# Peptides against a protein of PDB entry 5Z08, part 209

Target 1, 168 residues: chain A of PDB entry 5Z08
Amino acid sequence: RQKDEWAKKTSSLMKQLDWFIGEHLGAMLAAEELGGPVVGELMEIDPDDLSAGFNAHGKLKKATSQPDLDRRQRRIDDIWGPQDEQGQAHKRKRGADEALAASAEMRDLIEQLMNKLVEAGGDNSATYVEIPRESAAARFLVRSKVAMFHPNDARRLRLVDFGRDLDD
Target 2, 222 residues: chain B of PDB entry 5Z08
Amino acid sequence: GLPRLIDAIEEASKIPAKRRQTPIKPTIEKLTTHLYTHGASPDSLLRLADLLTLRNHLDQASLAAITRNLYPSSTVSDEVVLRFIGALGHGQLKPTLALQALFLRWLVMVYHLLENPGVLGQVYGVLFDLLDTAAIRPQLCHLLALVTRRKHVRPFRIQAILTLSRQTGGDPNLTGLLRVFKNYYPEIIVGDATKGRASAFKHPDPQWRQHLDEIQQRRSEA

## One batch from the design tools (peptide; made by RFdiffusion4, then SolubleMPNN)

Design b2_p21_6_s1 (from b2_p21_6, 13 letters changed)
Fold by OpenDDE base, seed 4:
Structure b2_p21_6_s1 (fold): chain B 168 residues (1-168), chain C 222 residues (1-222), chain A 21 residues (1-21)
Amino acid sequence: as target 1 above (168 residues)
Amino acid sequence: as target 2 above (222 residues)
Amino acid sequence: SKWAEKLKTLEEIYQRLLNAR
């Protein structure tokens, strides 16, 4: 009885997660891979901030104060700047990683991360998944505090220990 | 090439069908074949968006055929998006609701290719206010499901969609959109009127997606 | 139980993803 309830709840949650990833998040991740807005970063560049922020040379005026704006600006410049042919080719090649591919990657990463956590049996060193690339999916998992990179290797990703974060 | 085909169609669009010296259908077929094979560049997309959204003498079948073959070969600019958004709603100068539904479907299918997906978030109110229009509601709800962020989920919009859901007998697309809202605010009670099947907002055309991928890939190899 | 832990983990993942979007 309890096992069946847990199975039912798990199945229901998986369906919700799969829907969320496939039908909502995947398109946003694909947009990020194509050099669109970063998922979960305020895509709200207020059109007024865009209009007010560009100097005569098309650069957003550094609002002097917040370092996070400078990173956004560099990313915007990298996204909106004249992409060299290589940048366009990489965008095009990544653009084929459509919402479906981004969804599949996110789903696969979550599954691998969960499986490694279970397999590690409490050994934190064994919980890392090797990622072939720093994808929008991987970055989003880190930004969402679902996962963390290995401190010495950005190709290694693990789940955040949610049990410890609840007790601290 | 594609620019010459667009030129010919632009000129033909200025003339009523009965006054054209040559049938436009063969030129439309050449255009749609070209679009299917190679896609449209950003510049070509803008020109085609104008042909699709501005009042002209092109027939609805031709406009629909162009829209169904409107594969971007690269990105979709904000200007192109805004042309399609500006074409939505009621009015004598607006495209037909059937064509507007195709535009919304297109925006859903190319959402991942938008240069700035945030542009749709800026016009969220305009899109949301069209939810009462039954003919475009399925595609509109799907687009809104992609565009919706926490900032858009406001009490007045929650109430509006709940009211509209009751009035429509629980439209599954509205129920689907309410589910998206609930993902931002879990406390939203989707009342008994929404006990119906929610739309999953699946990709409208998997074959179109696959073909878009092929077009996008060919340009990366060239 | 292994199942309860899996569910808790999934719930937390889901909530964090929802909050970060």
Scores: peptide ipSAE 0.438, ipTM 0.623, DockQ to the pose 0.306
Fold by OpenDDE base, seed 1:
Structure b2_p21_6_s1 (fold): chain B 168 residues (1-168), chain C 222 residues (1-222), chain A 21 residues (1-21)
Amino acid sequence: as target 1 above (168 residues)
Amino acid sequence: as target 2 above (222 residues)
Amino acid sequence: SKWAEKLKTLEEIYQRLLNAR
């Protein structure tokens, strides 16, 4: 019973994560790989402005930082925007392919990081995944504080130990 | 070829079924078979979108059959998208809500083939205002989940979806869309009425997707 | 349980990715 509930919750969360990666994050990572905006950097929304919270009625308190969101979306729209018809089809196909590739890379990297954590059995030295290149996905995981590079080798990435970092 | 089949159906669509000299069903079957085998070009898609969205004398079964076989062989233009969006909602001149649900499902399944996905973002308000229409809500929430960006997650829309979620007893599709909103604004309190199972917005038809991929691949080899 | 730990890890990954985007 309890095992089945945990399996169901895990499956539900994985589906949410997969959807988030595939439908939102992949396109942003692809934009970064193509020389677009870095994921998360334009979101200098002052955490304090977000802290203003929604009331129980979904009214935002004064979220002032509307202008910078429009710039990020414009840059994505400019990267993906309507240029000439044939060049657009190729750019769109390339962009879609890059979004799929970035999504797949992020998903695979998360899976490898989790698998290595389980396989290591508590040995932190065995938790590193070798990455073929520094990708937008890898950089984003580090910026997100999900993963960290090996101090001496940027080709080695490990999952952050969320249990220990809460105690430090 | 496909253009000639569309010509015949367009002419037949102008005439009430009882006054047609020739049954249209065999021509519809030829069309759907052709669409299944080869897909529709951008030009053919536009013509078919007009047949599907404009009031004519085609029967609902024929319209549904065309929609179920509406495989793009290429990209989907903004004009085609806007025909389907314009056909949504209540009105005597609009397609049935059942057919509108099929159009929304189609848009979800071909979203990755849109020439400009941003076109749906431009009509976001029109789509969002239709969430009260129960018959199309499942597919509409799925499409909105794909289309939603931070710019669309406005306070009034957050409140509207929370209110509608409470009124519907926590529709799983609305809960799924609220989760998408919460992704942009983590502070959104999804109240107790939304403790229900959220929709995962899975692909509506994996077999249709696979067949679409096969049609798209043949184009890349030609 | 190993499953609870895996779920917590996934939750934390998901939240951190959401916050960093």
Scores: peptide ipSAE 0.435, ipTM 0.622, DockQ to the pose 0.287; fails the geometry check
Fold by OpenDDE base, seed 2:
Structure b2_p21_6_s1 (fold): chain B 168 residues (1-168), chain C 222 residues (1-222), chain A 21 residues (1-21)
Amino acid sequence: as target 1 above (168 residues)
Amino acid sequence: as target 2 above (222 residues)
Amino acid sequence: SKWAEKLKTLEEIYQRLLNAR
């Protein structure tokens, strides 16, 4: 009985998390991955601010002429700017595909992090997940204090030990 | 084509059913079949939005049938969205609450096709103020769950949703929306409303979604 | 229990992701 209640609660929470990742976070992470705003740093993305573009750090570029930002800005304008009907359809499809990819990556990372924590049996050295790239999803997990990078290897992530951090 | 079917329905909509020379039902069936097969262009969507939202002599069954088959072949403009939003609430000139619920459900199902999702954020207050309307609340909460951003989660709205949740005995849709609010402000004490079953705001019609995806895919390949 | 710990961990993950958004 108690195990079934815990299983139901866990399943309910997973569904909520999956919805949150899929319906909200994935699109924002995709925007970050495409050179948009960093998730959690920009409270309000003004559409006009999206048009102004983002610097290499995901901060709103004020109108200063740095050329490498123009390529990312063209990509953002090419993703979010007013384009012709065909361009908009391709952009939307690409944006949707990127949102799905970002959602899947975030979900997979969380699952791997959780699995490694369980497998490690208390050995913190065994809790690291290898990441193929420093994605928006990986960075967001770190910024949110869900995960942390290995001190010597940015390709390795582990789940933060929430039990210890609550007592400190 | 679709424009000619819309023309015929627009003309018929001006005339009471008892005074029509020809039954409109066959034309509605042709329209809904066409919409199901090909979807609606942005221009056709706007015209159909007017037929659905403006007071006319079309019967509720016909309006509901059109709404259920309102597959966008492309994008949904701000103008189309605003027509549906403008049709919400109480008033003698507004569509029935049952039809408004279908409009809100439609907006949820096509949210990913909006030209500017931000348009719904601009009318967030209008949507939020309708939460007391029980007949549209489920779909309205779902739409608000998609639209809500930090800027919308204000203390007065937090208090309003908490109050309304208490008054409704913990409506699961309000609990779901309040969970979305808590996502922005974790300190929100949902009290006993968190113990209730929250709506997961799942896609309201998976078959409709699949068929929409097929229509959208055909356009991307053309 | 392992299940309670998993649930607590998931709750914390969820809350932290929400707070960081």
Scores: peptide ipSAE 0.441, ipTM 0.702, DockQ to the pose 0.303
Fold by OpenDDE base, seed 3:
Structure b2_p21_6_s1 (fold): chain B 168 residues (1-168), chain C 222 residues (1-222), chain A 21 residues (1-21)
Amino acid sequence: as target 1 above (168 residues)
Amino acid sequence: as target 2 above (222 residues)
Amino acid sequence: SKWAEKLKTLEEIYQRLLNAR
C-alpha cells in the first residue's frame, strides 16, 4: 500500500517535470543554443529591455555603438523577423525541432544523473555522467545547482547531493 | 475546392434551417472531409473562424464538427487567434460555452503553429479573468499554462487563483496553473492548494496531433 | 525508504530547475 502511494506520487511528479521540460524549458534552451538569451539570467531583465537586444555574450548591450546592434538585431530579425513565408516556416520548424531536441537532452541528462547517483552507492567518483558537449541543458543544470561539472573535466557532470542541504 | 464549400456554408448560415431550400449537412460533411484531408489555408482559417465565432444560423453539431476538423495546413494568424479569443465568455452574441471549450482546446493543439505566440500573452488578462467560468476552465488553464510568462505572474493573479482554488475545492486545473506560476516565482507559498491533484496538461488528443503533423509535413514537401 | 529518497531527489531537482528559470 505505501509503496504504491510512493510510486503514484513519483509518477505524478515525473509527469509534471516532463511537462515543464517539454512545454517551457525546451523552447528556452533551444533559444539559448541558437544564440538567444541565457535561461535564468533574463529573470532580471524587464521585457521592455529585451527589445534593446543582447551583446555577443548574451548581456544587454548598453546604448553604445550602432553597428553590432544591427547584426544581432539582424540575427534576431533573421531568426524572428519577416523572412519570406518559406524561410519563416523553415525557421519555425527548425525552432520546434531544436526545442524538442533540447527537451529530450535535458530529460535524458536528468535521468542519467539520477541513475548514476543510485548506481554509485555513495561513491562520488562513480556518479559522473559523460556529456558529449557542453549544451544549454548541461549549463542550465549547473546554473540551477542541480548538477556540477568535474573540477578538472567539463565533459563530466554529476548530480548535486541534496541530502546534506536538507539537514541544515 | 475549399473556398466554394465555405461560400455555400456562409450563405446557408444567414438563413434559418427551416427556411433553407437545401440541407446544409452534406456540404458540412464535404467541408470536414476536405479539412481532414488537406487542412485549411490561412485565408480559409479566417473565414472558418468567422463562421464559428459569429452569431449565425448554423447548428451546434455542425460548428463542433468544423472545429474538430480545423487542421491548419500552414500557420495560424493573429487575426484568427483573436476571433476565437473574442468569442470567449458570457453573452447572447457569443458561442455556447461547450463550443468555447472546443476553441480553447484547438488553440492548445495549434499553439506551436501560431505566427506570433505573443498575441496570446497580450490578451492574457482577458483569458485569466474567465477562470471563474467552470465550463471552460479545464482548457483555459491548459492554454494559460502554455502562455504564462514571468510578466503575467503578478501577486493579484496568484491570490485570485488561490481564492478560486479554495472556492472550487481544489480544482486540479487551477492547481496545475498555480504550479506553472510557481515555476516563475518559486517563493510563491502555495500552501495546501498544491497538496491536491494537479493537472499535467497533457496534449488533449494525440491522434489529432499526429494527423496535424502529417498535414504540416505535406506542406513542407510542396 | 529508497522510494522516499528518490521522490525527494526528484522534488529537489524540480524545484531547483523552477527556481533557475
Scores: peptide ipSAE 0.430, ipTM 0.632, DockQ to the pose 0.291

Design b2_p21_6_s2 (from b2_p21_6, 13 letters changed)
Fold by OpenDDE base, seed 2:
Structure b2_p21_6_s2 (fold): chain B 168 residues (1-168), chain C 222 residues (1-222), chain A 21 residues (1-21)
Amino acid sequence: as target 1 above (168 residues)
Amino acid sequence: as target 2 above (222 residues)
Amino acid sequence: SKWAKKLKTLEEIYQRLKNAT
């Protein structure tokens, strides 16, 4: 009985989330991928603030010392640099439905992040998802404080530990 | 080129159809063909927006044909957006409501190409206040569904749309917009009494989208 | 339960996404 109630609630929430991602957020993410504005009012996040990363609670760490300029440049180059031919070919194929593609990517990322969290059983080292590219979806997950990059590898993304934030 | 076609149409637009020395229809057909093939640059979009939104002597069929072929080859500026928004509503100097509906549909279809989608958020109140205009409501609700952010979902607007939904017998577009509002405020009761299926706000013209993508892709390869 | 944790996590994701828009 309880399991069925949780399953129903989860299904209901997933439907709402899918609608939000697909019909509302997807268009915004597509605009960002096409060189439009960054999704959300946090256009004021200095790239330096993003480089400082978020703490385990998804709060911006104050930029302490030397932003690894090389890591920042590499991130910028990974964001804005020539996507590899495969990435461009994927972008060309996605050209027909960037909004749908962005929505699908966001949904897939959330699903992977959730699955890794469940599989890790509390081991934070096992919670990272490897992302093929830094997408608008990935950036938005970080900006929204849903996810955080690995401190040493911007291709690795994990969920923020909400359990600590919900119990505090 | 496109600028010369626009020049000819601008000049013809100043003259009543009965007083034109030459029929404008062939020039409109050339324009629409060019737009379909190449799209419009930001500068050309602005000029075309003025032709579409300002009172002139162009016939409604020509204006509609231009609007249906108004493919951006690049981005859409705030200025272009504001021309179309400024053309909305009632008034003797405003375009027909049928043409306004086409403008709103266009804005929906090019939303991802806006240089600053935030401009629509700035005029959110203007758009929202037009929801009582039945002729444009479907496209207006779709645009608002894209534009709506938490900051726009205010108690007075929630009440306004609920009231209008009751008055219209549960317009599915209003119900769709209420669903967007409910994302931000889950406590909003999108009443079961709106027996109407909420609009899903699907892309209004998949073929138009596909053709736009082809035009946009050619620019990225150049 | 694992299910309760999943639901809470999804709710938090959903809220954070909405708050960022």
Scores: peptide ipSAE 0.495, ipTM 0.740, DockQ to the pose 0.301
Fold by OpenDDE base, seed 1:
Structure b2_p21_6_s2 (fold): chain B 168 residues (1-168), chain C 222 residues (1-222), chain A 21 residues (1-21)
Amino acid sequence: as target 1 above (168 residues)
Amino acid sequence: as target 2 above (222 residues)
Amino acid sequence: SKWAKKLKTLEEIYQRLKNAT
């Protein structure tokens, strides 16, 4: 019973995530790969509007003082990190398939990162995924604080340990 | 070359069809063939955007044929985008709603080639306010699904789309756009009354995409 | 449970991706 509920919830979340990556984020990442704006740079979020939330009818809820929203705003500001000049040189694979490719790469990276985290059994050194190139997908995972590069090797990416970040 | 074809069409567009000395159809066919083979440069795109969006004496079939073959050979400038956005809505001087739907479809298909995708975010309100126009709603919802960021998901827009969704009996495109909004604000209840399958906002034309990729690839090799 | 941990991780990934867009 519980296992089935967890499986259903996981499946539902995966479908939402797949849609978000495939139909929304993929186009943004493709634009970045083609030399367009960096994903997240266009997000002037009014923090006041984020705090209020919305009811079922799209009405502003009373601003619940949940401290988690201030952390969200800071995270968006942290995504505005300086344009690393070096990434511009890789040949624009210009194409409508770049959105599909970026989506597929993002899905694959998330899957590999999750698998490595599970396989490592708590050994952080074993959690790194080797990436063939620095992609918009990889950079976005880092900017979004989902993943981290190895300190000495930008070809190695690991999932952020959310368990530690939630307790701090 | 393409510029000369555009020149000829621009001159012909100033004259009513009945007063033209030469039929324009052969020139339109040459233009569309050229566009299909080579695509349009940024400069040519701007000129073609003006031909498509400004009131002239070109027939709807010719305008539609140009739009269907409007392959960018490179990037799409903000100016080109703004010409198409400015052509949207109701008015005697605006293109037909059928042609506007083709423009929105084109913007969806070339979204990844925009020099500045943020330009669409700046005109988000203009696009959003057109959602009541049924004839363009499918393509408009698809474009908005690409353009929407957290900053655009405001209480009044949530309420507006929920209201419009109820009024339309749960248009699947509006339900699709509500799912985009719900990703930013999980508390949005996409009501059970929208039993309709939400649009998945898939690419409108896979063949057009493939051909665009071929045109784009040839330029990267040159 | 292994499943609960996986779900929480996916939720956090999804939230962080959404917060960055």
Scores: peptide ipSAE 0.488, ipTM 0.746, DockQ to the pose 0.291
Fold by OpenDDE base, seed 3:
Structure b2_p21_6_s2 (fold): chain B 168 residues (1-168), chain C 222 residues (1-222), chain A 21 residues (1-21)
Amino acid sequence: as target 1 above (168 residues)
Amino acid sequence: as target 2 above (222 residues)
Amino acid sequence: SKWAKKLKTLEEIYQRLKNAT
């Protein structure tokens, strides 16, 4: 009985999440991949505060070192800079496929991140998912404080441990 | 080329059908064939948006045919978007509600190609205030479902949709939009407002999407 | 419960995604 109630609640939540990712967030991620606005930056969050990144607890790191500014500036320049006509053309190709692909990638990443967290049994080193590229989906998971990159490897992503925040 | 076809249609649009020296239908067919094959450049899209949204002597079938073949070959400018948004609602100078529904459907289908998706967020209030117009409500709710951000979800708009949902007997598109709002405000009770099935806001035309992707792909290779 | 933890985690993910949009 209790297991069936939990299964039903989980299924209901998954359906809501799948719709949110597929139909609502997917279109926003596609716009980002096409060089449109970054998802979540349209929030009056000071771009400088987002640039500082989040610590392991999802708190804004103080803007310390120049290199992260350069990577973000490069990303901003890659998104908003004078992209050569050829570079813009190649990014535009994948738009509708990118909405579907971005939504599918987001869904798959969430599933992998959750599975790795369960499998790791408390070993933080085993919780990382290897990502093939820094996608809009992966970046959004980090901006939303759902996931975090490995400090030394931007190809490794892990779920943020919510356990501390849920018990406080 | 496409510019010459648009020139001919623009000139013909100034003249009542009964006073035209030549039938415009063959030129419209050439235009729609060209649009289907190659799409429209940003400049051509603007000119076509004016033809579609401004009062002229073109017949509704021709306007609908152009709209159904309005494939962007690249991006969609803010100016093009604003032409279509400005054409919405009631008025003697505005396009028919049937044509407005096609414009909203088009905006949904090209949303990912907007140069600035934020432009729709700026006109969110204008779009939202048209939800009482039954003829455009399905496509309008779909567009609003894409455009809605936290800043747009306000108590007065929540109440307006809830009220309109009761008045319409639970329009599934309004229920779908309330579900989007519930994403930002979990306390919104959708079930009490409507016994009806919520719209999932799926892509209106998968074949149109596929053909758009093919047109977009060809331009990136050129 | 393993199921309760999974549900809470999914809810938190969902809320964070919503809050970032």
Scores: peptide ipSAE 0.502, ipTM 0.754, DockQ to the pose 0.308
Fold by OpenDDE base, seed 4:
Structure b2_p21_6_s2 (fold): chain B 168 residues (1-168), chain C 222 residues (1-222), chain A 21 residues (1-21)
Amino acid sequence: as target 1 above (168 residues)
Amino acid sequence: as target 2 above (222 residues)
Amino acid sequence: SKWAKKLKTLEEIYQRLKNAT
């Protein structure tokens, strides 16, 4: 009985999430990928707060004086900056299919992130997914505080640990 | 080139069809062929938006043919978007509702090419207030489904769409839009009054999409 | 349970995605 209720709730939520990603968010991500505005750009986030990054729970860290300001700035610009026209030239899929591609990528990333979290059994080092590129989908997952990059490798993404924030 | 074709059509648009010395149809066919092959630049899009939205002597079939072939070769400016939005609704100087439906469909199909999609969010109220117009409602709901953000989902709009849904017997497009609202506010009851299947807001024309992608790709290779 | 954790995680993902749009 309880398992069946959980299964039904999970299925219902998955359908809602799939619709949200596919039919609503996908078009926004496609616009970003084509050089449009950054999805969910919180204009109110202090650049200094962004430079501090997020903790394991997706909360803003206090700005540590880490000297690699240039790398952080580039990362901030890559995450929060408008997509340069030059970045558009390398994107193979342009146009209306980008919405479908972005939706599929977002869905796949979420699935991989969840699977890695389950497989890691509590080992945070094993929770990282390797991403082939910094896509609009990947950046949005970070901006939305769903995921975070590895501190030393922007090609490694992990799910934010929601469990600690829910139990506290 | 495209500018010369637009010039010829602009001049012809000032003259009633019965007073034209030359038929405009061959020039329209050349224009639509050019648009189909190469798309329209931002500057050409603006000129074509004026031809489509301003009152002139072009026939409805020609205007519809131009709209169906209005492939952007690049981006779509806010100015172009605002021309089409300004053409919506009732009025003696406004395009026909059938043509307005084509404009809304076009905006849906090129939404990903807008320089600033936020411009549609700024005119959200104008779009929302047109939901009672049955002839444009399907495309309008689809556009609103793309444009809707949390800031737009307000109690008065929730109530308005619920009321309109009841009055229309549960229009599936309104039910679809209400589902978008429910994503932001889960407490919204899509109640029994919406006995209709919600629209999925699928892309209106997959072939048009494919052709747009081909035009957009050629620009990257040039 | 594994299922409860999955559902909670999905819910949190969904909420965060919605809050960012």
Scores: peptide ipSAE 0.495, ipTM 0.747, DockQ to the pose 0.302

